Peptides against a protein of PDB entry 5TUV. Designs and how they scored, part 202

Target 1, 107 residues: chain A of PDB entry 5TUV
Amino acid sequence: KEVIDRLRYLKAEIEDLELKERELDQQKLWLQQSIKNVMDDSINNRFSYVTHEDICNCFNGDTLLAIQAPSGTQLEVPIPEMGQNGQKKYQINLKSHSGPIHVLLIN
Target 2, 107 residues: chain B of PDB entry 5TUV
Amino acid sequence: AQECQNLEVERQRRLERIKQKQSQLQELILQQIAFKNLVQRNRHAEQQASRPPPPNSVIHLPFIIVNTSKKTVIDCSISNDKFEYLFNFDNTFEIHDDIEVLKRMGM

## One batch from the design tools (peptide; made by RFdiffusion4, then SolubleMPNN)

Design b2_p29_1_s2 (from b2_p29_1, 12 letters changed)
Fold by OpenDDE base, seed 1:
Structure b2_p29_1_s2 (fold): chain B 107 residues (1-107), chain C 107 residues (1-107), chain A 29 residues (1-29)
Amino acid sequence: as target 1 above (107 residues)
Amino acid sequence: as target 2 above (107 residues)
Amino acid sequence: SFHFNSKEVEELMEKLGENFKGKPFVHTL
């Protein structure tokens, strides 16, 4: 009947979609690895930077703080909560595992 | 039948996830292109200048940009383990990753 | 650790003259 046929069709389509999803997941992993390889290349690494001017051209008005950290550094931004002093805590937590963090005040 | 309805919902969910994953892949491709363009730009610029930029004039990837008011007081503390860095702000801030910066730069 | 106010740092850099104009405040952690 129509319902049975629709059920069979849907099940088959879902199986195909599952395969497609796995394919995309694999492609993502490959592309991420490709990006890593490109960035880890010695020449590319040497030239993997932006200038002070680049940042100034992208942002205006407020204070710009540039924080450079090693790859793999974890960034955490806690939800602002009221501190013991009654002031909201605005925080950035960085955890580096492999090297120093460099801070530049742009403006 | 209820089973058909359930499968239709699942089908739609999978289709949406696939669409999202396709978008994410495109984003990664753009990131790779942007990075390669950045490297090429910098390499050419250094060739023209016949020297590398001053060390403190550039920001190496990976980095983040913190945007906050000029009135914001910023404190940075290093944890006892020396791998955690805590930035405290007395007001709100925005964080932009290097990917966003490269996008804004038109890379 | 370090502490700074962005406005104060900017004002300081202005006072230091043209040799520091456009140069960012740099700190290695």
Scores: peptide ipSAE 0.278, ipTM 0.865, DockQ to the pose 0.022
Fold by OpenDDE base, seed 2:
Structure b2_p29_1_s2 (fold): chain B 107 residues (1-107), chain C 107 residues (1-107), chain A 29 residues (1-29)
Amino acid sequence: as target 1 above (107 residues)
Amino acid sequence: as target 2 above (107 residues)
Amino acid sequence: SFHFNSKEVEELMEKLGENFKGKPFVHTL
């Protein structure tokens, strides 16, 4: 009896958890769409930027590149391979589908 | 007994997955707030200055930041339409997304 | 085949200074 009761309890709880997970998935999609709507708003888009000062305040001491690209731009960082001279090659590949990419040197 | 144990494992798995999804949802909420705060900041700043910032002084979203040593040699290849960028570094680099930058800015 | 804009690369090289090296393969359209 105890085992049967425990099984029933666990099955019911799992069912509730399945419902909760679906709810969270829907909420995520809603928020993602909300964020897109906020960013796509013409007025908000006009002011959707950071300054060089903002970046410099976040990072210190090194070379900082800011790469601005359209949403959906593909970023690829391949696994470092050994070069011909025995040095590892570190790479970033960017591919946009909707517009040009801009690169800024911050410092 | 074994069936009960299997269901307990499944329950725990689902609980952990739900916890992760809840955390992700909270992050999305914070991102939306950060974007709104950024827009508000910039709008207010431009109103006070009575002018927009110079075009080359700001980085529009979405963007990424690449951080590397000042000693790092960077090679770059750009497609004619600026849709493709290939970066080569002779040393390691870090990539940070715009969301992380906004967090560091306290937005 | 990859097509590169030498002008853009050169401009970026100038901005990055001594830490920017290399020239891309350039194909004129």
Scores: peptide ipSAE 0.021, ipTM 0.824, DockQ to the pose 0.026
Fold by OpenDDE base, seed 4:
Structure b2_p29_1_s2 (fold): chain B 107 residues (1-107), chain C 107 residues (1-107), chain A 29 residues (1-29)
Amino acid sequence: as target 1 above (107 residues)
Amino acid sequence: as target 2 above (107 residues)
Amino acid sequence: SFHFNSKEVEELMEKLGENFKGKPFVHTL
């Protein structure tokens, strides 16, 4: 009897947790869409930039490269593997479908 | 007994996922706030200057920042269709997205 | 195709002199 009651309780709790998880998933999707809408707004888009100074203030490094790509550009960073020459391959792959990619050497 | 234990494990698993999803949702909220703050900052700055910033001084979203050694050789190759870009590095690099930059800027 | 090399950019910047030192190098790919 005790085990049966515990099972019933656990099943009911899991059902409630499932509902909560679905609610959070829906909220995430809604918020993601909201962010997209805000970013796609013409006025917001016009002012959606950072300055050279902003980047310099955020990072310490010998070489800072800014790469701007259109929304929807696919970014891939493969796991470094040994190349044919015995050198590890450190790579960034980008595929843009909607516009040019801009490269800015900051320092 | 075993069924009860299995359900308890499942319950705990779901609770942890829910916690993670709640954290992710909070991060998205912060991202949206940061973006709105960025737009407001830039709009105000341009109004005060009565002109837009020089085009080569700003990086439009979305973008990434690559940080690497001054000694790192960076080669960029463009595919024949001009949609694919391959960046090759002879050494390690760090990659940061625009979201992280906005966080570091205090937006 | 276009090839971009960071060393070549550095060399170019050095050749362009002080007027371009500290200014960002921008290239549209």
Scores: peptide ipSAE 0.165, ipTM 0.841, DockQ to the pose 0.022
Fold by OpenDDE base, seed 3:
Parts: sequence; structure tokens; C-alpha cells
Structure b2_p29_1_s2 (fold): chain B 107 residues (1-107), chain C 107 residues (1-107), chain A 29 residues (1-29)
Amino acid sequence: as target 1 above (107 residues)
Amino acid sequence: as target 2 above (107 residues)
Amino acid sequence: SFHFNSKEVEELMEKLGENFKGKPFVHTL
């Protein structure tokens, strides 16, 4: 009896959790679309930038590269492996499909 | 008993997923707010300056920031159309996305 | 939010072993 009651309770709770999860999934989709719409707005797009000062204020005095690329650009960082010269390869690969990539040296 | 245990595991699994999804939604909301604040800041700044910033003085979204030691040697190969970039570093680096930068900026 | 530290990732991958070799980190801007 106790086990049966526990089973019924758990099944009912799981059903409620399924509904909640679906609700959250839909909310995520709507919010993502909202963000996209806001960012793609012509006025917002015009002002969607940061300055060199902004970047310098966020990071210390190491070499800082700012890489601007179109939305959808693929960033790939291979796991470092030993090269032919015995040095580990630290690499970043960028591939855009919709426009040029721009690189700025901040400092 | 085994069925009860299985359902309890499933319940906990769903609760954890829901918690994660709730956190992701909150993050997206903060991202949208940060972006709106950035746009407002820049609009106001340009109004005060009565001109847009020079093209190479700002980093347009989306972007990433790469930071590495001042001693790191960076080699870059660029495709003719600038759609593909290959960066080679002789040492370790860090990458930060625009979302993290906006957070650090207090947007 | 996205933060990548190549050193930390390298150290982690070294600990995890060969099963992760050849699988690059991928991110879409």
C-alpha cells in the first residue's frame, strides 16, 4: 500500500515536471527569438558595439585581440598536440560563411 | 521497490534539468538587458559627441576577446576574402565572448 | 557567457586521456 501510494505520487509529480519542462523550453525559444529580434533591429544594430576602453577596463595589460565576426561564424580550438618540432600547438580557427572577420589589436 | 527507485531517479533527473533550464532563462534575460543597456549607453554617448565613433575604435557584436601573455608570439593566416582565420600561438591563451565582456562592463 | 582558458582545458584533457584527442572545442558566434 505504501509503495503503491508512493508510485502514484511519483508518477503524478513526474507528469507535472514534464509539463513544467515543456513550458520552460517554449519560454527559452521565445526569449531567444526576442533577443534575436532586438539585436537585428536596425537601430540597435547600429549601436551594438564596445570600445577599446571598455575592453581594457575588463582585462589586464596582456595582449588583447578583439575578433569581430558575423553571427554564425564558427570558432574552433583544437586540443593542443605536439607539433613536428615538439612544441604544443595552440591554435584558434575561425570560419565565417556570411561576411569578413575583423581583428583588432587592443594593446 | 525497484520501480519506485527508478521513478525517484527520474524525478531527480527532471528536477535538475528544470533547475538548469531556469538558470539558462535567467541568463538570457540578463543578456537581453545588458544588450539594451549597451545600446542606450552608446546612443547617448554619440549624441553627446555629435558624431559616431571612428570605425576602427569600436568592436561590433558579435565578437570574442583573446588574451595572452605579451611574450606570446602570434601568427595569423587569413584567407583572401577574410572569411577564414588561423591563429597560431606559441603559448596558452584565453577567450572571452561578448556576453562576458558586457557582464564585466556592468551592463 | 563563455570563457575559455587553453591551459586549463589542456590540463583537463591530459587528465581525461586519449578519448578526447582530436575533438576541438567549437563555439558559434
Scores: peptide ipSAE 0.389, ipTM 0.880, DockQ to the pose 0.768

Design b2_p29_1_s3 (from b2_p29_1, 11 letters changed)
Fold by OpenDDE base, seed 5:
Formats: sequence, C-alpha cells, structure tokens
Structure b2_p29_1_s3 (fold): chain B 107 residues (1-107), chain C 107 residues (1-107), chain A 29 residues (1-29)
Amino acid sequence: as target 1 above (107 residues)
Amino acid sequence: as target 2 above (107 residues)
Amino acid sequence: SFHFSSKEVEEEIEKLGENYKGKPFKYTL
C-alpha cells in the first residue's frame, strides 16, 4: 500500500513538473521576443553600442579585436590542427548571411 | 521498489531542468536590463556632448571580443563582400560576447 | 568566394596581447 501510494504521488508530481517546464519554455520564448523587439526599436538600435573606452576598461593590456556582425552570424572555432611547420593552428571562422562583418582593433 | 526509484530519478532530472531554465530566464531578464541601461547611458552622453560619437569610435551590437597575447600573430582572410572572415592565430585566444562585456561594464 | 588577407587588420591585431581558452565551439551571434 505505501509503495503504491508513493508511486501515485511521484507520477502526479512528475505531471505537475512537466506543466511547469512547458510554462518556463513559453516564458523564455516570450522574453526572447521581448528582447528582440526592444533591440529592433529604431531609437534603441541607434544607441546600442559600446565605446573603445568601455572595452579597454573591461580587459587588460592584451590584443583586443572587436568583431561586429549581424544577428544570426555563425561563429565556428574548429579543433586546433597541426600546421605544416609543426605549429598548432587556432582559427575562428565567421559567416554572415544578412550583412557585412566589421572588425576593429582596440588599443 | 525499482519503479519507485526510477520515478524518483526522473523527478530529480525534471527538477534540475526546471532550475536550469529558471536560471536562464533570470539571465535573459538581466540582459534586457543591461541593454536598456546601455541605451540610457548613451542617450545621456550624446545629449551632454550635443553630438553623436565618431563612427569608428563605437562598436554596435551584436559583437564579440577576441582577446589574445600581444605576441600572437593573427592572419585575417576576408571575402570580397565581407560576409566571411577567417582568422588564423599562432596561439590560443579568448572569446567574449557582448552580454559578458555589458556585465563587466556594470550595466 | 574570393578571399584576401587584410594586412592592416593583421598589423593592428599583432600589436595587441594574450588570452585563449582553446575549446572548440559553435556560436550564433
């Protein structure tokens, strides 16, 4: 009896958790759409930038590249391969489908 | 007994997924707030300066930051339309998204 | 698609410093 009652309780709780998970998935979707709408607003878009000073304040004295690309741009970092000279090659591949990519060196 | 244990494992898996989804929602909320704060900062700064920033002095969202050693040799190949970029590094690098930058800025 | 090397970008990049986590990944902006 006790085991059967525990099984019924667990099954009911799992069903409630499934409903909660679906609710969270819906909330995520709505929030993502809200963020998109805020970013796509013409006024917000005009002011959606950071400065060189902002970047320099966030990172210390190394080489900093800022890569600006359209939303949906694909970034790939392959597994490092050994080059012909015995040196490992580290790569970044970028592919945009909606506009040009811009690169800035931050000094 | 075994069925009860299986359901308890499933319950725990669902609870963990729910916790992860709740955390992801909180991060999205913080991202939206950070973006709004960035826009407000930039609007105020441009009002005080009575001019927009120079075109090449700002980095528009979305962007990424690549950080690497000052000794790292970087080769960049660009498509004619600037839709494709290939970066080659002779050493390791770090990539940071715009969200992380906004967090570091305290937005 | 034809590709060219941006020496200006490379020269600017060569002047700046270190940090890679070295993990392969895919990301969408």
Scores: peptide ipSAE 0.222, ipTM 0.842, DockQ to the pose 0.177; fails the geometry check
Fold by OpenDDE base, seed 4:
Structure b2_p29_1_s3 (fold): chain B 107 residues (1-107), chain C 107 residues (1-107), chain A 29 residues (1-29)
Amino acid sequence: as target 1 above (107 residues)
Amino acid sequence: as target 2 above (107 residues)
Amino acid sequence: SFHFSSKEVEEEIEKLGENYKGKPFKYTL
């Protein structure tokens, strides 16, 4: 009797948790769409930038490359492998589909 | 008995996933707020200056920041036909996205 | 392809960037 009641309780709770998880998944999708809509607004897009000073305030001491590319640009960082000269190759691969890539050096 | 234990394990797993999803949603909300604050800052700054910033002084979203040693040699290979960009480094680097930069800026 | 030290990359990107006007990439400093 106790085991049967516990099983029923657990099954009901799991069902409620499934509903909650689906709700959160839907909320995530809506929020992501909301962010896209805000960023795609013409006024917001015009002012969607940071300055060299902003970057310099966030980082110090090293070489900084800022790479601006259109949304949807593919970024790949392969696992470092040994090159023909016996040196490890550290790489960034970019593929843009919808516009130019801008590279800035920041010191 | 064993069925109850299995359901309790499943219940706990679902609770942890829900907690993680709630945290991710809060992060997205903060990202949206940060973006709105960035736009407001830039709009106000341009109004005060009565001009847009110099073209070479700003980085539009989306962007990445690559951080590497000042001793690192950087090679760039570009394929115009495929819109592909290959950056080669003779040493390690770190990549930071625009979201991380906005966080560091306190937006 | 371009080969630069981190110290020299700024000046070289600026020089090369002028040759890539109207292409799917731009270098700015």
Scores: peptide ipSAE 0.096, ipTM 0.838, DockQ to the pose 0.025
Fold by OpenDDE base, seed 1:
Structure b2_p29_1_s3 (fold): chain B 107 residues (1-107), chain C 107 residues (1-107), chain A 29 residues (1-29)
Amino acid sequence: as target 1 above (107 residues)
Amino acid sequence: as target 2 above (107 residues)
Amino acid sequence: SFHFSSKEVEEEIEKLGENYKGKPFKYTL
């Protein structure tokens, strides 16, 4: 009796949790679309930038490359492999499909 | 007994997924807020200056920041159309997305 | 092809860079 009652309770709870999970998935999709809409707005887009000072305030003492690229640009960092000279090759691959990539040296 | 245990495991798994999804949703909310704050800051700054910033003085979203040692040698290969970039580093680097930068800026 | 000399990475950044050694990293802008 106790086991059967526990099974019924657990099944009902799992169903409720499934509903909650689906709700969260929908909320995520909605919010992602909302963010996209806000970013794509012409006024917001015009002011969607950071300055060199902003970056320098966030990062100190290093070589900083700022890479601006269109939305949807793919960034890939492969596992470092040993180069021909026995040196590990650290790489970043960028591929845009919608526009040019722009690189700025900050420091 | 075994069925009850299986359902308890499933319940726990769903609870963990829900928690993760809630966290992801919160991050998206913060992203939207940060972006709006950035836009407001820049809009206000340009109004006060009565001019836009110089084109090469700002980094438009979306972007990434690559941070590496001052001693790191960086080789950059660019496609003719500037749609593909290959960076080679002789040492390790750190990559930060625009979201992280906005967080560090206190947006 | 362009060659850049980087300025020094802080130790904390080097540690974060090491996180990319174990698996490929993929990101979409």
Scores: peptide ipSAE 0.233, ipTM 0.844, DockQ to the pose 0.249; fails the geometry check
Fold by OpenDDE base, seed 2:
Structure b2_p29_1_s3 (fold): chain B 107 residues (1-107), chain C 107 residues (1-107), chain A 29 residues (1-29)
Amino acid sequence: as target 1 above (107 residues)
Amino acid sequence: as target 2 above (107 residues)
Amino acid sequence: SFHFSSKEVEEEIEKLGENYKGKPFKYTL
């Protein structure tokens, strides 16, 4: 009897958790769309930038590249492989579909 | 007994997923707040300066930051497709997205 | 948000060797 009651309880709880998970998924979608709408607003878009100083304050002592690209640009970092000269290949691949990529050297 | 144990494992798995999704929602909320704060900051700054910043002095969203040692040699090539970029590094590097930068900026 | 370190990837490859199941890092802006 105790096991049966526990099984019933667990099944009911799992069902409630499934509903909660779906609710959270919907909230995520809504929030993502909200963020997109805010970012795509013409006024907000005009002011959606950081400065060189902002970046330098976040990172100290290194060479910094700022790479600006349109939304949807694909970034890929392949697994490092040995090159012909015996040097490991450290690479970043970028592919934009909707506009130019801008590269800024910060430092 | 075994069925009860299986359901308890599933219950726990779902609880962990829900917790993760709740955390992700919180992060999205913070992202939206950070973006709004950034826009507000920039609007105010431009109003005070009575001019926009120089075009090459700012990095528009979305962007990524690549940081590496000052000793790292960086080569950039553009493919026949003008929207495809290849960066080569002779040493290790790190990549940060704009969201992380805004967090570090305290937005 | 994300943080990627090529060093961390290399360290993992060195530790796991042939058992490394890592994939290329991918991100969409």
Scores: peptide ipSAE 0.495, ipTM 0.886, DockQ to the pose 0.890

Design b2_p29_1_s4 (from b2_p29_1, 11 letters changed)
Fold by OpenDDE base, seed 3:
Structure b2_p29_1_s4 (fold): chain B 107 residues (1-107), chain C 107 residues (1-107), chain A 29 residues (1-29)
Amino acid sequence: as target 1 above (107 residues)
Amino acid sequence: as target 2 above (107 residues)
Amino acid sequence: SFHYSSAEVEKLMEELGENFKGKPFKYTL
């Protein structure tokens, strides 16, 4: 029956797709580890920076803050809510677990 | 018939996930390349200058950029250990990650 | 790669409805 044949075909294709998905998942993990290893290399880490000029060239002339923090630092932006003075609160919360946070005013 | 339709939906769902994962892998590859290019650029620049850049003249990875109007009032509360930061803005802001910056730099 | 604004987050939360008010946008460096 055509339906039975279609079911068999779909099941076989799904099985192949499952294998492909698992392959991609593994490749992602390997690549993520590779990136981590490259970034954690002592020589690469020494040169893993951008300049103020780099930042200024990427953005317009508004106030630019550069926030440098250890990997894994948590950033939270709460939904703007009305403050005590009736002003909306626009906030950024940062929490590091492994080292200090550094803030630079670029312009 | 219904089973066939269910499998077709599942097939399409898996195909979409695979496509998304392939795109994510490509982005990770580009990130790795961008990082390597950044390191190479900086190594060459320091070799030519025969010195490292001054402290506080560069932003080390990982970082974020906060962009806001020059008129925005920014209040920052910092923990004693500098592990926690609270930024208050009287207006909206934009956040950009280091990956986006590297892309904009053409790395 | 991320490019977000507080305004965009606010708008997104408004579009998603009242059930998302007060939930922070989270990012990890």
Scores: peptide ipSAE 0.165, ipTM 0.842, DockQ to the pose 0.721
Fold by OpenDDE base, seed 5:
Structure b2_p29_1_s4 (fold): chain B 107 residues (1-107), chain C 107 residues (1-107), chain A 29 residues (1-29)
Amino acid sequence: as target 1 above (107 residues)
Amino acid sequence: as target 2 above (107 residues)
Amino acid sequence: SFHYSSAEVEKLMEELGENFKGKPFKYTL
């Protein structure tokens, strides 16, 4: 009896959890669309920037590159491999599909 | 029973996924708030200055920040249309997205 | 949000061994 009751309880709870998970998935999709709509608004887009000062206040002491690219730009960082000269190669690959990429040296 | 144990494992897996999804949803909410705060800050600043910032003094979203040592040698190869970039570094680097920058700014 | 450290990723890949070689970090802006 106890095992059967436990099985019934677990099955019912799993069903409730499935419903909760689907609800969260729907909320995520709604919020993602909301963010997109807010960012795509012409007024918000005009003011969607940070300054050199903002970046400098967030980071200290090193070389800083700011890379601005269109939404959907693909970023790839290969695993460092040994180069022909015995030095490890550290690399960043960027590919945009909708517009040019802009790079700024901050420090 | 083995069936009870299997359902308990599944229950736990679903609970962990729900927890992760709840955390992701909270992060999206914070992103939207941070973006709105950024826009409001910039609108107010431009109103007070009665002018937009100089074009090359700001970084538009979306962007990433690359941080590396001042001693790091950076080589960049760019396509003719500026849609593809290849960065080579002779040392390690860090990458931060715009969301992390907004968090560091206190937005 | 994400933070990437090439040094940390390299260390992790070394610890995980050959099975993870050739899987670059990928992100879409």
Scores: peptide ipSAE 0.360, ipTM 0.877, DockQ to the pose 0.782
Fold by OpenDDE base, seed 4:
Structure b2_p29_1_s4 (fold): chain B 107 residues (1-107), chain C 107 residues (1-107), chain A 29 residues (1-29)
Amino acid sequence: as target 1 above (107 residues)
Amino acid sequence: as target 2 above (107 residues)
Amino acid sequence: SFHYSSAEVEKLMEELGENFKGKPFKYTL
């Protein structure tokens, strides 16, 4: 009796949790679309930028490159392999399908 | 008994997924807020200056930041249409997305 | 192949500007 009651309770709770999980998934989709709409707005797009100063204030790096690329640009960082000269190859591959990539040296 | 235990494990798994999804939603909300704050800042700044910033002084979203040592040698190969970039570094680097930058800026 | 410091690359990019537009090229930053 106790086990049966516990099973029924757990099954009901799991069903409620499944419903909650689906609700959260829908909320995520809604929010993602909202973000997209905000970013794609012509006015917001015009002002969607940071300055060199902004970047410099965020990082204590020696060399900072800013790489602006269209949405959907593929970024690939392969596992460092030994080059022909015995040096590890640290690489970044970028491929855009919708527009040019722009690189700025910040410092 | 075993079925009860299996359902308890499933329940816990679902609770953890829900928690993760709630956290992800919170992050998306923060991203949207940060973006809106950025836009507002830039609109205000341009209004005060009565002009847009110089085109090469700003980095438009979306972008990434590459941080590496000042001593790092960076080889860059660019396609004729600038749709493809290959960066080779002789040392390690760090990559940061625009979302992280906005967070660091306090947006 | 020329190797440039970050500062040299920036200067080079400013100087070369239009000269490399539309051509595949290799730069060392």
Scores: peptide ipSAE 0.045, ipTM 0.833, DockQ to the pose 0.022
Fold by OpenDDE base, seed 2:
Structure b2_p29_1_s4 (fold): chain B 107 residues (1-107), chain C 107 residues (1-107), chain A 29 residues (1-29)
Amino acid sequence: as target 1 above (107 residues)
Amino acid sequence: as target 2 above (107 residues)
Amino acid sequence: SFHYSSAEVEKLMEELGENFKGKPFKYTL
């Protein structure tokens, strides 16, 4: 009886958790669409930038590349150990489908 | 007994996933807030300056920041057919997304 | 394609004069 009661309780809880998970998934989708709408707004888009100073304040001492690409651009970083000649390859691969990529060199 | 254990494991797995999804949702909310704050900041700054920033002084979203040593040699290759951009580095680098930058900016 | 380092860029900036020192360079790819 105790085991049966525990089983019933666990099954009911799992069912509730499934519902909760689906709720969270829907909330995520809603929020993602909201973010997209906010970013795609013409006024917001006009002001959706950071300055050179902003970047310099966030990062110090090294070479900084700012790479701006359209939303949906694919970024790939191969495993460095996979060099053809056994040498480590430090690489970034970008693939854009909807527009140009812009690179800004920062001190 | 074993069935109870199996369900308890499943329950715990689902609880952890829900927790992760809740955290992700919160991060998305914060990202949206940060973006709105960025837009507001920039709009206000341009109003005060009565001019937009120089085009080469700003990085439009979305972007990434690559940080590497000042001694690092960077080679960039572009494949027109595939809209691919290959950045080769002779040393290690770090990548930061725009979200992290906004966080560091205190947006 | 192109290659550069910070040192090379700094040298180039020096050659171009003080008006370019500290200014970022933007490349449209």
Scores: peptide ipSAE 0.147, ipTM 0.841, DockQ to the pose 0.022; fails the geometry check

